# Peptides against a protein of PDB entry 5K2M, part 8

Target 1, 273 residues: chain A of PDB entry 5K2M
Amino acid sequence: MRIGITYTVLRREEMAIKERAGEFGEVVMLHEDDLLFPGNYDLDVVIIRNVSHFKALYTARLFESEGIPTVNSSRLIFEAGDKLFATLRLAGKVPVPEWKAALSEGGALRVPDSLGYPLVSKPVFGSWGRLLAKVNDRDSLEAVLEHRKWMKNPLYGIHYFQEFVEKPGRDIRSYVIGGEFVGAIYRYSNHWITNTARGGKAEPCSDPEVEELSVKAWEAFGEGALAIDIFESEKGLLVNEVNPNMEFKNAARVTGADMAGKLVEYAVEVAKT

## One batch from the design tools (peptide; aimed at target 1 W128 R173 K249)

Design b1_p10_2_s2 (made by RFdiffusion4, then SolubleMPNN; from b1_p10_2, 7 letters changed)
Fold by OpenDDE base, seed 2:
Structure b1_p10_2_s2 (fold): chain B 273 residues (1-273), chain A 10 residues (1-10)
Amino acid sequence: as target 1 above (273 residues)
Amino acid sequence: SLEEALRNLG
């Protein structure tokens, strides 16, 4: 078994994945600078750990074009890594925050007619709460939309909005790999953005409802390794988003779950199918 | 595949 691991930065996660992968076969670490295609790679599977969503997506697709399966697949990265596309998958399977998408400023200005205020503006791509905006009123909405016009990436012209969900000072991050629930954490923050990447406290979450919902959310995609962000709301649990390129160092630390091992095991299974 | 994903969005 030859296992590739693509990466941008050697983080704790990549180190753990590398270590566990070594138990199953030969490990080939592939920094982004090492990746040229077509490359005639001799690999049975590639674990995609590029930091950039788009780099991960294209890397996965490029390996797949050479007949090498990836974890995650380019399909999963594409569908799960875009907030709107992920919502489209999730909405028919699990409770999600109320959302609207608009393809123009004029359309976006009508979003409050449905969602009201406050609402959350999200770019369809990105992580760590980057470019999230709590929009409390019309003036704020206009400001966000104005700024988006001047962002050069055309994807910023895709206007994705959610209702603002009042959370109990925390959210939930769960992990499902190959359909198996691996673990979950609470992420605490005094800010409405609760992502631990911004220095929030993490604690283990042991809730059967979270486990069940997480698996159902994973089933909306039907493959791969996903981190799942869940809100505790007055309406119950809501699946906010999924991440096909998950960070798990904090979750692994506080839960003791072998997320790296589970990821590698899944990759080995993928290699054999 | 990415291609399949794109087709499924249409």
Scores: peptide ipSAE 0.013, ipTM 0.463, DockQ to the pose 0.024
OpenDDE base, seeds 1, 3, 4, 5: peptide ipSAE 0.013, 0.009, 0.008, 0.008; ipTM 0.470, 0.474, 0.467, 0.465; seed 1 fails the geometry check

Design b1_p10_2_s3 (made by RFdiffusion4, then SolubleMPNN; from b1_p10_2, 7 letters changed)
Fold by OpenDDE base, seed 2:
Structure b1_p10_2_s3 (fold): chain B 273 residues (1-273), chain A 10 residues (1-10)
Amino acid sequence: as target 1 above (273 residues)
Amino acid sequence: SLEELLRNLG
């Protein structure tokens, strides 16, 4: 077994994945600078750990074009890594926050007619709560839209909104790999953005409802390794987003779950399929 | 597939 691991930065996650992968076969670490395509990669599977969503997506697709399966697949990265596309998958399977998408400023200005205020404006791509805006009123909406208009990436012209969910000072991040629930954490923050990358604390989450919901959320995609962000709302649990490029350092530390091992095991299974 | 998805999106 030859396992590739693509990466941008050698984080604790990548180190753990490398270590566990070594138990199954030869490990080939592939920094982004090492990636040229087409190439004759002698690999049975590639674990995609590029930080950039787009780099991960294209890297996965490029390996797949050479007959090498990836974890995650380019399909999964594409569908899960876009907040809107992920919502489209999730909405038919699990409870999600109320959402609207608009393809123009004029359309976006009508979103409050359906969702009311406050709203959350999200880019369809991005991590760590970047460019999330709580939109409390019309003036704020206009400001967000104006700023988006002048952002160079055309994807910022895709206007994705959610209802503002009142959370109990935390959210949940769960991990499902190959359809198996691996673990979950609470992420605490005094800010409405609870992402641990912004200084939130993590604690173990042991809730059967979270486990069930997490698996159902994964089933909406039907493959791969996903981190699932869940809100505790007055309406119950809501699946906010999924992450095909999961960070799990804090979750692994807090829960003791072998996230890296489970990821590698799944990759080995994919290689054998 | 990703390709099918992209085709369906236009």
Scores: peptide ipSAE 0.014, ipTM 0.502, DockQ to the pose 0.023
OpenDDE base, seeds 1, 3, 4, 5: peptide ipSAE 0.008, 0.012, 0.009, 0.011; ipTM 0.473, 0.508, 0.471, 0.468

Design b1_p10_2_s4 (made by RFdiffusion4, then SolubleMPNN; from b1_p10_2, 6 letters changed)
Fold by OpenDDE base, seed 2:
Structure b1_p10_2_s4 (fold): chain B 273 residues (1-273), chain A 10 residues (1-10)
Amino acid sequence: as target 1 above (273 residues)
Amino acid sequence: SLEDALRNLG
């Protein structure tokens, strides 16, 4: 078996994936600079680890066009990596924070009529809490909308909002690969953005409700490897978002779960399908 | 596929 691994930066995750993949076959590391299409790649499966959502998406689709399956698939990357599209999948299966989408400033200005204040403005794409805004009032909403007008990427004109969820100084990141729950962590922060990429502490999360909810959230997509962000709210557990290009170094460290191994095993399974 | 995803967004 020949396993490709695409990457932007050789992180701890990519090193671990490479190491585990070597147990199953020949590993072909493919930096973004190595990727040209069509490329006549001799690979049975490709694990997509490009940092950019869009690069990951297009890389996956390009390999698929050559008959090479990817983990994750371009479908999954597309649907899970967009916060709004992910919400559309999730909302019918699991509890999610109340949300609104608007396609204009005029529409966005009416969002508080339904969600109230405070609310959270999110770009539909991006990671590590970039461009998340807690919007406490009308003036803040107008400011966010004004700034969005001048952002060059037209996707910033897609206005996605959530209710502000009061969290107990933490959130949950779980991992589901091939429908199997692999592990979960608490991410602690004194800030309303709890992402560990910003220096938050991680601790193991052992909660059967989290496990069940995580699997159900994965089932909304039905394939691949997902990290799932869950809020502990006064309303119970809420699935906030999913990530089809997950970081797991902290989770692997604190839980001892073989995230890389599980990902590779799933990729091998995909290759055989 | 991405194409399938796009077709099923409605």
Scores: peptide ipSAE 0.011, ipTM 0.467, DockQ to the pose 0.024
OpenDDE base, seeds 1, 3, 4, 5: peptide ipSAE 0.010, 0.007, 0.008, 0.006; ipTM 0.463, 0.532, 0.478, 0.470

Design b1_p10_3 (made by RFdiffusion4)
Pose (drawn by RFdiffusion4):
Structure b1_p10_3 (pose): chain A 273 residues (1-273), chain P 10 residues (1-10)
Amino acid sequence: as target 1 above (273 residues)
Amino acid sequence: EEEFLLEKGT
């Protein structure tokens, strides 16, 4: 059993994964500098841990082209990692915040007629709560669209919006790996953006409703290891997003769950074809 | 940049 781990820097998550994988077989640490294709790699499975979402997608696709299964797969990395594609997959399967998509500035200006104010603008490929905007009126919408327009990345031209959900000073992050619920936390903040990457704080979450909803959200994709974001609202729990390159150091510390171990166990199972 | 990334996590 040879287990590959692709990484950019060795965060706590990558170190814990390396350790757990060592109990099952030879660990081959693959920094981005070690990645060259086409190439001969002798691996039964690769755990994708690149910090760049896009580098993780392409390395997963490249290893798949060498006949080497990846966790997570290139398909899941793409579908689950893009807010719009992921919302299309979650819709009708679990409750989600109301959302709209537009393809131009003009189309985006009509979004408030459907969603109302306040509304949330976010990039389709983003993480860590970056470039999220709470838009309370037309002037703010025009400001966000004008800035998006002048940004170089054509992906900023895909305009994705959600109604603003009044959360109780926190949100929920849960983890489902291979269909098994492995844990959840609350992420608190005095700011409506609650990511731990922006200073949000983790506490254990033992709500049985989140466990079931989290499995249903995972079932919309039917594979892999997913970190799932959930909002509490006046209309019950809403699934906001799913994440295919999970961070969990605060979550594992707070809940005591072995998220690195469970990811590895799942990877060994996929390594057996 | 590397130090910054090392501090990231959930």

Design b1_p10_3_s1 (made by RFdiffusion4, then SolubleMPNN; from b1_p10_3, 6 letters changed)
Fold by OpenDDE base, seed 3:
Structure b1_p10_3_s1 (fold): chain B 273 residues (1-273), chain A 10 residues (1-10)
Amino acid sequence: as target 1 above (273 residues)
Amino acid sequence: MEEELRKLGE
């Protein structure tokens, strides 16, 4: 078996994936600079680890066009990596934060009539809490909408909003690979944006309700490897978003779960199908 | 870029 691994930067995750993949077959590391299409790639499966959502999406689709399956598939990356499209899938299976989408400024100005204040403005694409805004009032909403008009990417004209969820100073990140729950962590933060990048502590999460909900959230997509972000709210557990290109170094360290091994095992199964 | 990604830490 020949396993490709595409990457932008060789992180701890990519090193772990490479090491585990070597136990199953020949490993071919493919930096973004090595990728030209159409190509004649001799690979049974490709693990997609490009940092950019769009680079990952196009890389997956290009390998699929050569008849080579990918983990994750271009379909999964497309649907899970867009916050609005992910919400559409999730809302049919699991509890999600209340949300609204508007396709114009005039539509966006009516969102508070349904969601109230405070609300959260999210771009449909992007990582690490970039351009997330807590909108407390009408003046703040108008300011966010005005700034969006001057952004060059037309996707900023797609207005996605959620209710503001009060959290207990933490959120949950779980991992589901091939339909199997692998592990979960609590991410602590004093900021309303809970991201481990901002110096938050991570602790193991052992909760059967989180495990069950995480598997159901994965079933909304029905394939691949997903990180799942869950909120503890007054309404119970809510699935906020999913990530089809997950970081797991902190989760693996804290839980002891073999995230890289599980990802490789799933890729080997995909190659055999 | 690696250090930038570390700072962005999911």
Scores: peptide ipSAE 0.016, ipTM 0.484, DockQ to the pose 0.513
OpenDDE base, seeds 1, 2, 4, 5: peptide ipSAE 0.015, 0.015, 0.015, 0.014; ipTM 0.505, 0.509, 0.510, 0.512

Design b1_p10_3_s2 (made by RFdiffusion4, then SolubleMPNN; from b1_p10_3, 5 letters changed)
Fold by OpenDDE base, seed 2:
Structure b1_p10_3_s2 (fold): chain B 273 residues (1-273), chain A 10 residues (1-10)
Amino acid sequence: as target 1 above (273 residues)
Amino acid sequence: MEEFLRSLGE
C-alpha cells in the first residue's frame, strides 16, 4: 500500500495521519510544491490535507484523473466545501438553519423579508469564520453587499444568508468518517462565532442525538471524512455546515478519539475498492 | 459537480 498525503503545512493532524499511515504501508508526503500534474504518481490512495479548499479540490481531481482515489474525493470536497452546495445536500436530510441564497444585490436586499433580522451573511467558501457577518439591520446589509461587489473573487457575488441562531455560548463539531461517528466536541466562545481556531475551548460532546444527526448529515453526501458543525438552537439541533478538510487536533485531544487512524483506515478501504 | 463544470464550459 502506497499512501500519499498532500499538505500545505505540516500540522499536528498531518503528522498524526503520517504516523498512522505508516502502519499500513509506504507513506509519501506531498507538499504543495511537490505537486505537478500529470505526474504519473504511483499511489494507491491520496489523503488530501491542503489547507485551501480550492487547492484541495483541484488536487483531488488531478489525482483522480490519474486513476488514484482520494480522501476526500473531489466530488465530496466540491459539494461539502461550498456552504451553499452543502446546505442543498443537508437540507434534504437534516434540519438546517433557515437560509436564503441570492445571486444579485437586489435579490439579497429582499432576504430579510423572509429571514428577518438579525441574519448571517456567509461567503460560500472560506474557513475560520472569515467574512461572516452578523447583519442586524438594513444599513448593515447594504454595507456587506457594497463590500462584496468590490471583492475580486466572483464567488463573493453569491450571497448566502442564514438566520441568526441564538446559541448557548457554544456549538458542536462532530466527525464522521466513512459513515462512522468518530467523536464530537463542544466549542465554547463568548462570541457568536464559536470556532476554536479563534481561541475557543473544546470539551467532549457525548450526545446520542448529535451522533445520530451527524451520521445523517454525512449520509447527505454519502462518502468521505467530514467535520460537521451543529448548532444547539431553540428549534433543536441544526446542521450549520460541513468541512471536508477538517482540523481535528483539538477534538482528538479532548475526546481521545483516533481521528487520524480512522481517516487512514478509511483511506485504505478506499484504496481497496 | 459535473453539471456545474459543464455550466462553466458553456
Scores: peptide ipSAE 0.011, ipTM 0.522, DockQ to the pose 0.023
OpenDDE base, seeds 1, 3, 4, 5: peptide ipSAE 0.013, 0.006, 0.009, 0.005; ipTM 0.454, 0.456, 0.489, 0.453; seeds 1, 4, 5 fail the geometry check

Design b1_p10_3_s3 (made by RFdiffusion4, then SolubleMPNN; from b1_p10_3, 6 letters changed)
Fold by OpenDDE base, seed 4:
Structure b1_p10_3_s3 (fold): chain B 273 residues (1-273), chain A 10 residues (1-10)
Amino acid sequence: as target 1 above (273 residues)
Amino acid sequence: MEEYLKKLGE
């Protein structure tokens, strides 16, 4: 078996994936600079670890066009990696924060009529809590919308909002690979953004309700490897978002779960189908 | 450094 691994930067995750993939066959590391299409790739499966959502998406689709399956698939990356599209999948399957989407400034200005204040403005793409805004009032909403008008990428003109969820100084990140719950962590932060990339600390989460909800959230997509961000709220557990290009070094360290191994095992299964 | 490199790649 020949396993490709695409990457932008060799992180702890990519090193762990490479190591575990070596137990199943030949590993071909593919930096973004190595990727030209159409190409003659002799690979049974490709694990997608590009940092950019868009590069990951296009890389997956390009390999699929060569008849090579990817983990994650371009479909999953597309649907899970866009916060709005992910919400569309999750909504009606699992509890999610209340949300609104608007396609114009005029539409966006009416969002508080439904969600109230405070609310959260999110770009539909981007990682590590970039361009998240807690919008406390009308003036802040107008400012966010004005700034979006001057952003180069047209996707910033897609206005996605959530209710602001009061959290107990933490959130949950769980991991589901091939429909199997692998593990979960609490991410602690004094900031309303609890992402570990923003200075959050990780602790093990052992909660059967989290496990059940995580699997249900994965089932909304029905394939691949997902990190799932869950809020503890007054309404109960809410699935905030999913990530088809997950970081797991903190979760692996804290839980002892073999996340890299589970990802490789799933990729090997995909290669055999 | 790691976080910086990740941000450059996105």
Scores: peptide ipSAE 0.006, ipTM 0.396, DockQ to the pose 0.213
OpenDDE base, seeds 1, 2, 3, 5: peptide ipSAE 0.006, 0.006, 0.006, 0.005; ipTM 0.398, 0.395, 0.413, 0.392; seed 2 fails the geometry check

Design b1_p10_3_s4 (made by RFdiffusion4, then SolubleMPNN; from b1_p10_3, 5 letters changed)
Fold by OpenDDE base, seed 1:
Structure b1_p10_3_s4 (fold): chain B 273 residues (1-273), chain A 10 residues (1-10)
Amino acid sequence: as target 1 above (273 residues)
Amino acid sequence: MEEFLKTLGE
């Protein structure tokens, strides 16, 4: 068994994945600078750990074109890593925050007629709450839309909105790998964006409802390794988003779950199919 | 944040 690991930065997650992969076979670390295609890679599977969503997506698709399976697959990265496409999968299986998509400014200006204020503006791509805006009024909506006009990436012209969910000063991040629930944490913050990359404390979450909902959210995609972000709302648990390129350092530390081991075990299973 | 993104290659 030869296991590739693609990466941008050697984080604690990539070190743990490398260590666990070494128990199953030969490990080939592949920095982004090492990747040229088409190529003659002698690998049975590749674990994708590129930081950029698009670099991860294209890297996965390029290895797949060489007949090498990836974890996650390019299909999963594409569908789960886009907030709108992920919502389309999730909405048929699990409760999600109310959402609207608009394809023009004129369409976007009508979103409050349905969602009201406050609402959340999100880009369809990006991590760590980048370009999230709490939109409290019409003036703020107009400002967000005006700024989007001058952004060079055409994907900023896809207007994705959610209802603003009042949270109890925390959110939940769970982890499902190969359909198995691995663990969950609470992420505490005094800010409405609770992502630990923007600051926050992590604590273990042991809730059977979270476990059940997390597995159902994973089943909306039906493959791979996903981190799942869940809100505690007055309406109950809501699946906000999923991440096909999970960070798990804090979750592994707090829960004691072997997330790196579970990811490698799944990659080895994928290599054998 | 911008420095963080640069360190991550984004």
Scores: peptide ipSAE 0.015, ipTM 0.479, DockQ to the pose 0.157
OpenDDE base, seeds 2, 3, 4, 5: peptide ipSAE 0.000, 0.005, 0.006, 0.000; ipTM 0.410, 0.439, 0.425, 0.437; seeds 2, 3, 5 fail the geometry check

Design b1_p10_4 (made by RFdiffusion4)
Pose (drawn by RFdiffusion4):
Structure b1_p10_4 (pose): chain A 273 residues (1-273), chain P 10 residues (1-10)
Amino acid sequence: as target 1 above (273 residues)
Amino acid sequence: FEEFLRNVED
């Protein structure tokens, strides 16, 4: 059993994964510099841990082209990692915040007629709560759209919005791997953006409703290891997002769950075809 | 920047 781990830097998560994988077989640490295709790689499975979402997608696709299964797969990395594609997959399967998509500035200006104010603008490919905006009125919407327009990346032209959900000073992050719920946390902040990457704080979450909803959200994709974001609202739990390159150091510490071990066990199972 | 990446979490 030869288990590959692709990485950018060795965060705590990558070190814990490397250790667990060593109990099952030879670990082959693959920095981005070691990635060259086409190439001959002798691996039964690769765990994708690149920090750049896009580099993770392309390395997963490249290893798949060498006949080497990847965790997560290139398909899941793309579908689950893009807010719009992921919302299309979650819709009708689990409750989600109301949302709208527009393809231009003019179309985006009509979004408040459907969603009302306040509304949330976010990039389709983003993470860590970056470039999220709470838009309370038209002036703010025009300001966000004008800035988006001047940004180079054509992906900023896909305008994705959600109603603003009044959360109780926190949100929920849960983890489902291979269909098994493995844990959840609350992420607290005095700010409406609660990501731990922006200073949000982890506490254990033992709410049985989140376990079931988390499995249903995972089932919309039916594979892989997903970190799932959930909002509490006056209308019950809402699934906001899913994440295919999960960070869990605060979550594992707070809940005591072995998220790196479970990811590895799942990877060994996929390595057996 | 690499040090930041080592210490960041979503």

Design b1_p10_4_s1 (made by RFdiffusion4, then SolubleMPNN; from b1_p10_4 with V8S D10E)
Fold by OpenDDE base, seed 4:
Structure b1_p10_4_s1 (fold): chain B 273 residues (1-273), chain A 10 residues (1-10)
Amino acid sequence: as target 1 above (273 residues)
Amino acid sequence: FEEFLRNSEE
């Protein structure tokens, strides 16, 4: 078994994945600078750990074009890594926050008619709560929309909104790999954005409802390794988003779950398919 | 194009 691991930065996660992968065969670490296509890669599977969503997506697709399966697949990265596309998948299977998408400023200005205020503006791409905006009123909405007009990336012209969900000072991140629930954590923050990348603390989450919901959320996509962000709302648990290229160092630490091992095991299974 | 890629990077 020859396992490739693509990466941008050798993080704790990538080190753990490398270590676990070594138990199954030869490990080939592939920094982004090492990647040229078409190439002659002798690999049975590639674990995609590029930091950038788009780099991960294209890397996966490029390996797939050479007949090498990837974890995650380009399909999964594409669908799960786009907040709107992920919502489209999730909404059919699990409870999600109310959402609206608009393709113009004129459309976006009508979103509050449905969602009310406050609402959350999200770019369809980006991690760590980047460019999330709590929009409390019309003036704020107009400001967000105006700023988007001047952003060079045309994807910023895709307007995705959610209802603002009141959270109990935390959210939940769960991990499902190959359809198996691996673990979950609470992420605590006094800020409405509870992402641990922004200084939130993590604690283990042991909730059967979270486990069940997480698996259902994963089933909306039907493959791969996903981190799943869940809100505890007055309406119950809501699946906010999924991440096909998750960080898990905090989750692994506090839960003791072998996230890296589970990921590698799944990759090995994919290689054998 | 470079700006696009940079802006698209997570």
Scores: peptide ipSAE 0.016, ipTM 0.532, DockQ to the pose 0.090
OpenDDE base, seeds 1, 2, 3, 5: peptide ipSAE 0.009, 0.008, 0.016, 0.016; ipTM 0.537, 0.583, 0.548, 0.561; seed 3 fails the geometry check

Design b1_p10_4_s2 (made by RFdiffusion4, then SolubleMPNN; from b1_p10_4, 5 letters changed)
Fold by OpenDDE base, seed 3:
Structure b1_p10_4_s2 (fold): chain B 273 residues (1-273), chain A 10 residues (1-10)
Amino acid sequence: as target 1 above (273 residues)
Amino acid sequence: SMEELRNSEE
């Protein structure tokens, strides 16, 4: 078996994936600079580890066009990597924060009539809490909308909002690969944006309700490897978002779970189907 | 670097 691994930066995750993949077959590391299409690649499966959402999406689709399956698939990356499209899938299966989408400034100005204040403005793409805004009042909403008019990417004209969820100073990140729950962590932060990349502490999460909810959230998509972000709210557990290009170094360290091994095992299964 | 990763992420 020949396993491709596409990457932008060789992180701890990519090193672990490479090491585990070597136990199953020949490993072909493919930096973004190595990718030209059409390329007639001789690979049985490709693990997509490009950092950029769009680079990952197009890389996956390009390999698929040559008949090579990818983990994750371009379909999954497309649907899970867009916050609005992910919400549409999740809302049919699991509890999610209350949300609204507007396609104009005029529509966006009416969102508080339904969600109230405070609310959260999110771009439909982007990671690490970039351009997340807690909107406390009308003046703040108008300011966010005014700034969006001057942003170059037309996707910033898609207005996605959520209710502001009060969290107990932490959130949960779980991992589901091929429908199997692999592990979960608490991410602690004193800021309303909880992200371990911003210096938050991680601790293991062992909660059967989190496990059940995580698997159900994965079933909304029905394939691949997903990190799932869950809020502990006064209304119970809410699935906030999913990530089809997951970081797991902190989760693997804290839980001891073999995230890289599980990902490779799933990729090998995909190659055989 | 985390900054390079952040800049490479969309």
Scores: peptide ipSAE 0.020, ipTM 0.566, DockQ to the pose 0.199
OpenDDE base, seeds 1, 2, 4, 5: peptide ipSAE 0.014, 0.016, 0.016, 0.015; ipTM 0.553, 0.558, 0.560, 0.556; seeds 2, 4, 5 fail the geometry check

Design b1_p10_4_s3 (made by RFdiffusion4, then SolubleMPNN; from b1_p10_4, 4 letters changed)
Fold by OpenDDE base, seed 5:
Formats: structure tokens, C-alpha cells, sequence
Structure b1_p10_4_s3 (fold): chain B 273 residues (1-273), chain A 10 residues (1-10)
């Protein structure tokens, strides 16, 4: 078994994946600078750990074009890594926050007629709460829309909105790999954005309802390794988003779960299929 | 630094 690992930065996660992969076969570390296509890669599977969503997506697709399966697949990265596309998958399987999508400023200005205020404006791509805006009124909506006009990437013209969900000062991050629930954490923050990358604390989450919901959320996509963000709302648990390029160092530390090992095991299974 | 790099790469 020859396992490739693509990466941008050798983080704790990549080091852990490398270490675990070494137990299953030969490991080939592939920095982004090492990637040139088409190429003759002698690999049975590639674990995709590029930091950029788009680089991860294209890297996966390029290996797939050479007959080498990837974890995650380019399909999963594409569908799960876009917040709107992910919502489309999730909405048919699990409870999600109420959402609207608009393709113009004129459409976006009508979103409050359906969702009311406050709203959350999200770009369809990006991590760590980048460019999330809590929109409390018409003036703030107009401001967000005005700013989006001047952003260079055309994807910022895709307007994705959610209802604002009142959370109990925390959210939940769960992990499902190959359909198996691996673990979950609470992320605490006094800010309405509870991402641990913004100074939040993590604690173990042991809740059977979270486990069941997380597996169902994963089943909406049906493959790969996903981190799942869940809100505790007055309406119950809501699946906010999923991440096909997961960070797990905090979750692994807090829960003690062998997330890197589970990822490698899944990659080995994919290689054998 | 790692977080800053991640923010810059995406």
C-alpha cells in the first residue's frame, strides 16, 4: 500500500496522518510544490490536506483523472465545501437553519421578507467565519450588498443567507468518517461566531442525539470524512454546515479520539475498492 | 502564523 498525502503546511493534523499512514504502508508526502500533472504517481490512494478549498478540489480531481482515488473525493470537496451546495444536500435529510439564496442585489433585498431580521450573510466559500455578517436591519443589509459589489471574486455575487440562530454560547463540531461517528466537541465563545480559531474553548460532547444527527448529515453526501457544525437552537439541533477539509487537532486533543487513524483506515478502504 | 497562513491561502 502506497499512500500519498498532499499538503500546503505540515500541521499537527498532517503529522498525525503521516504517522498513522506509516502503519499501513509506504507514505509519500507531497507538498504543493511537488505536484505536477499529468504525472506518473505510483500511489494507491491520496489523502488531500491542501489548505485552500480550491487547491484541494483541483488536486483531488487531478489524481482521480489518473485513476488514483482520493480522500476526500473531488465530488465531496465540491459539494460539501460550498455552503449553499452543502445546504442543498443537507436540507433533504436533516434539520437546517432557514435559508435563502439570491443571485442579485434586488433578490437579496427581498430575503428579509421571508426570513426576517436578524439575518446571517455568508459567502458560499471560506473558513473560520470569514466574511460572516450578522445583519440586524435594512441599513446593514444594504451595506453588505454594497461591499459585495466591489469584491473581485464573482462567487461573492452569490448571496447566501440564514436565519440568525440564538445559541447557548456554544456550538457543536462533530466528525464522521466513512459513515462512522468518531467524536464531537462543544466550542464555547461569547461571540455569535463560535469557531475555536477565534479564541473559543473546546470540551467533549457526548450526546446520542448529536451522534445520530451527525451520521444522518454525513449520509446526505454518502462518502468521505466530514466535520459537521451543529447548532443547539430553541427548535432543537440544526446542522449549519459541513467541512470536507477538516481541522481536528483540538477535537482529537479534547476527546482523545484517533481521528487521524480513522481517516487513514478509511483511505485504505477506499484504496481497496 | 499557521492561522494567518490558512487565512491567506484561501
Amino acid sequence: as target 1 above (273 residues)
Amino acid sequence: MEEELRNSEE
Scores: peptide ipSAE 0.015, ipTM 0.575, DockQ to the pose 0.198
OpenDDE base, seeds 1, 2, 3, 4: peptide ipSAE 0.017, 0.016, 0.016, 0.015; ipTM 0.621, 0.611, 0.612, 0.572; seeds 1, 2, 3, 4 fail the geometry check

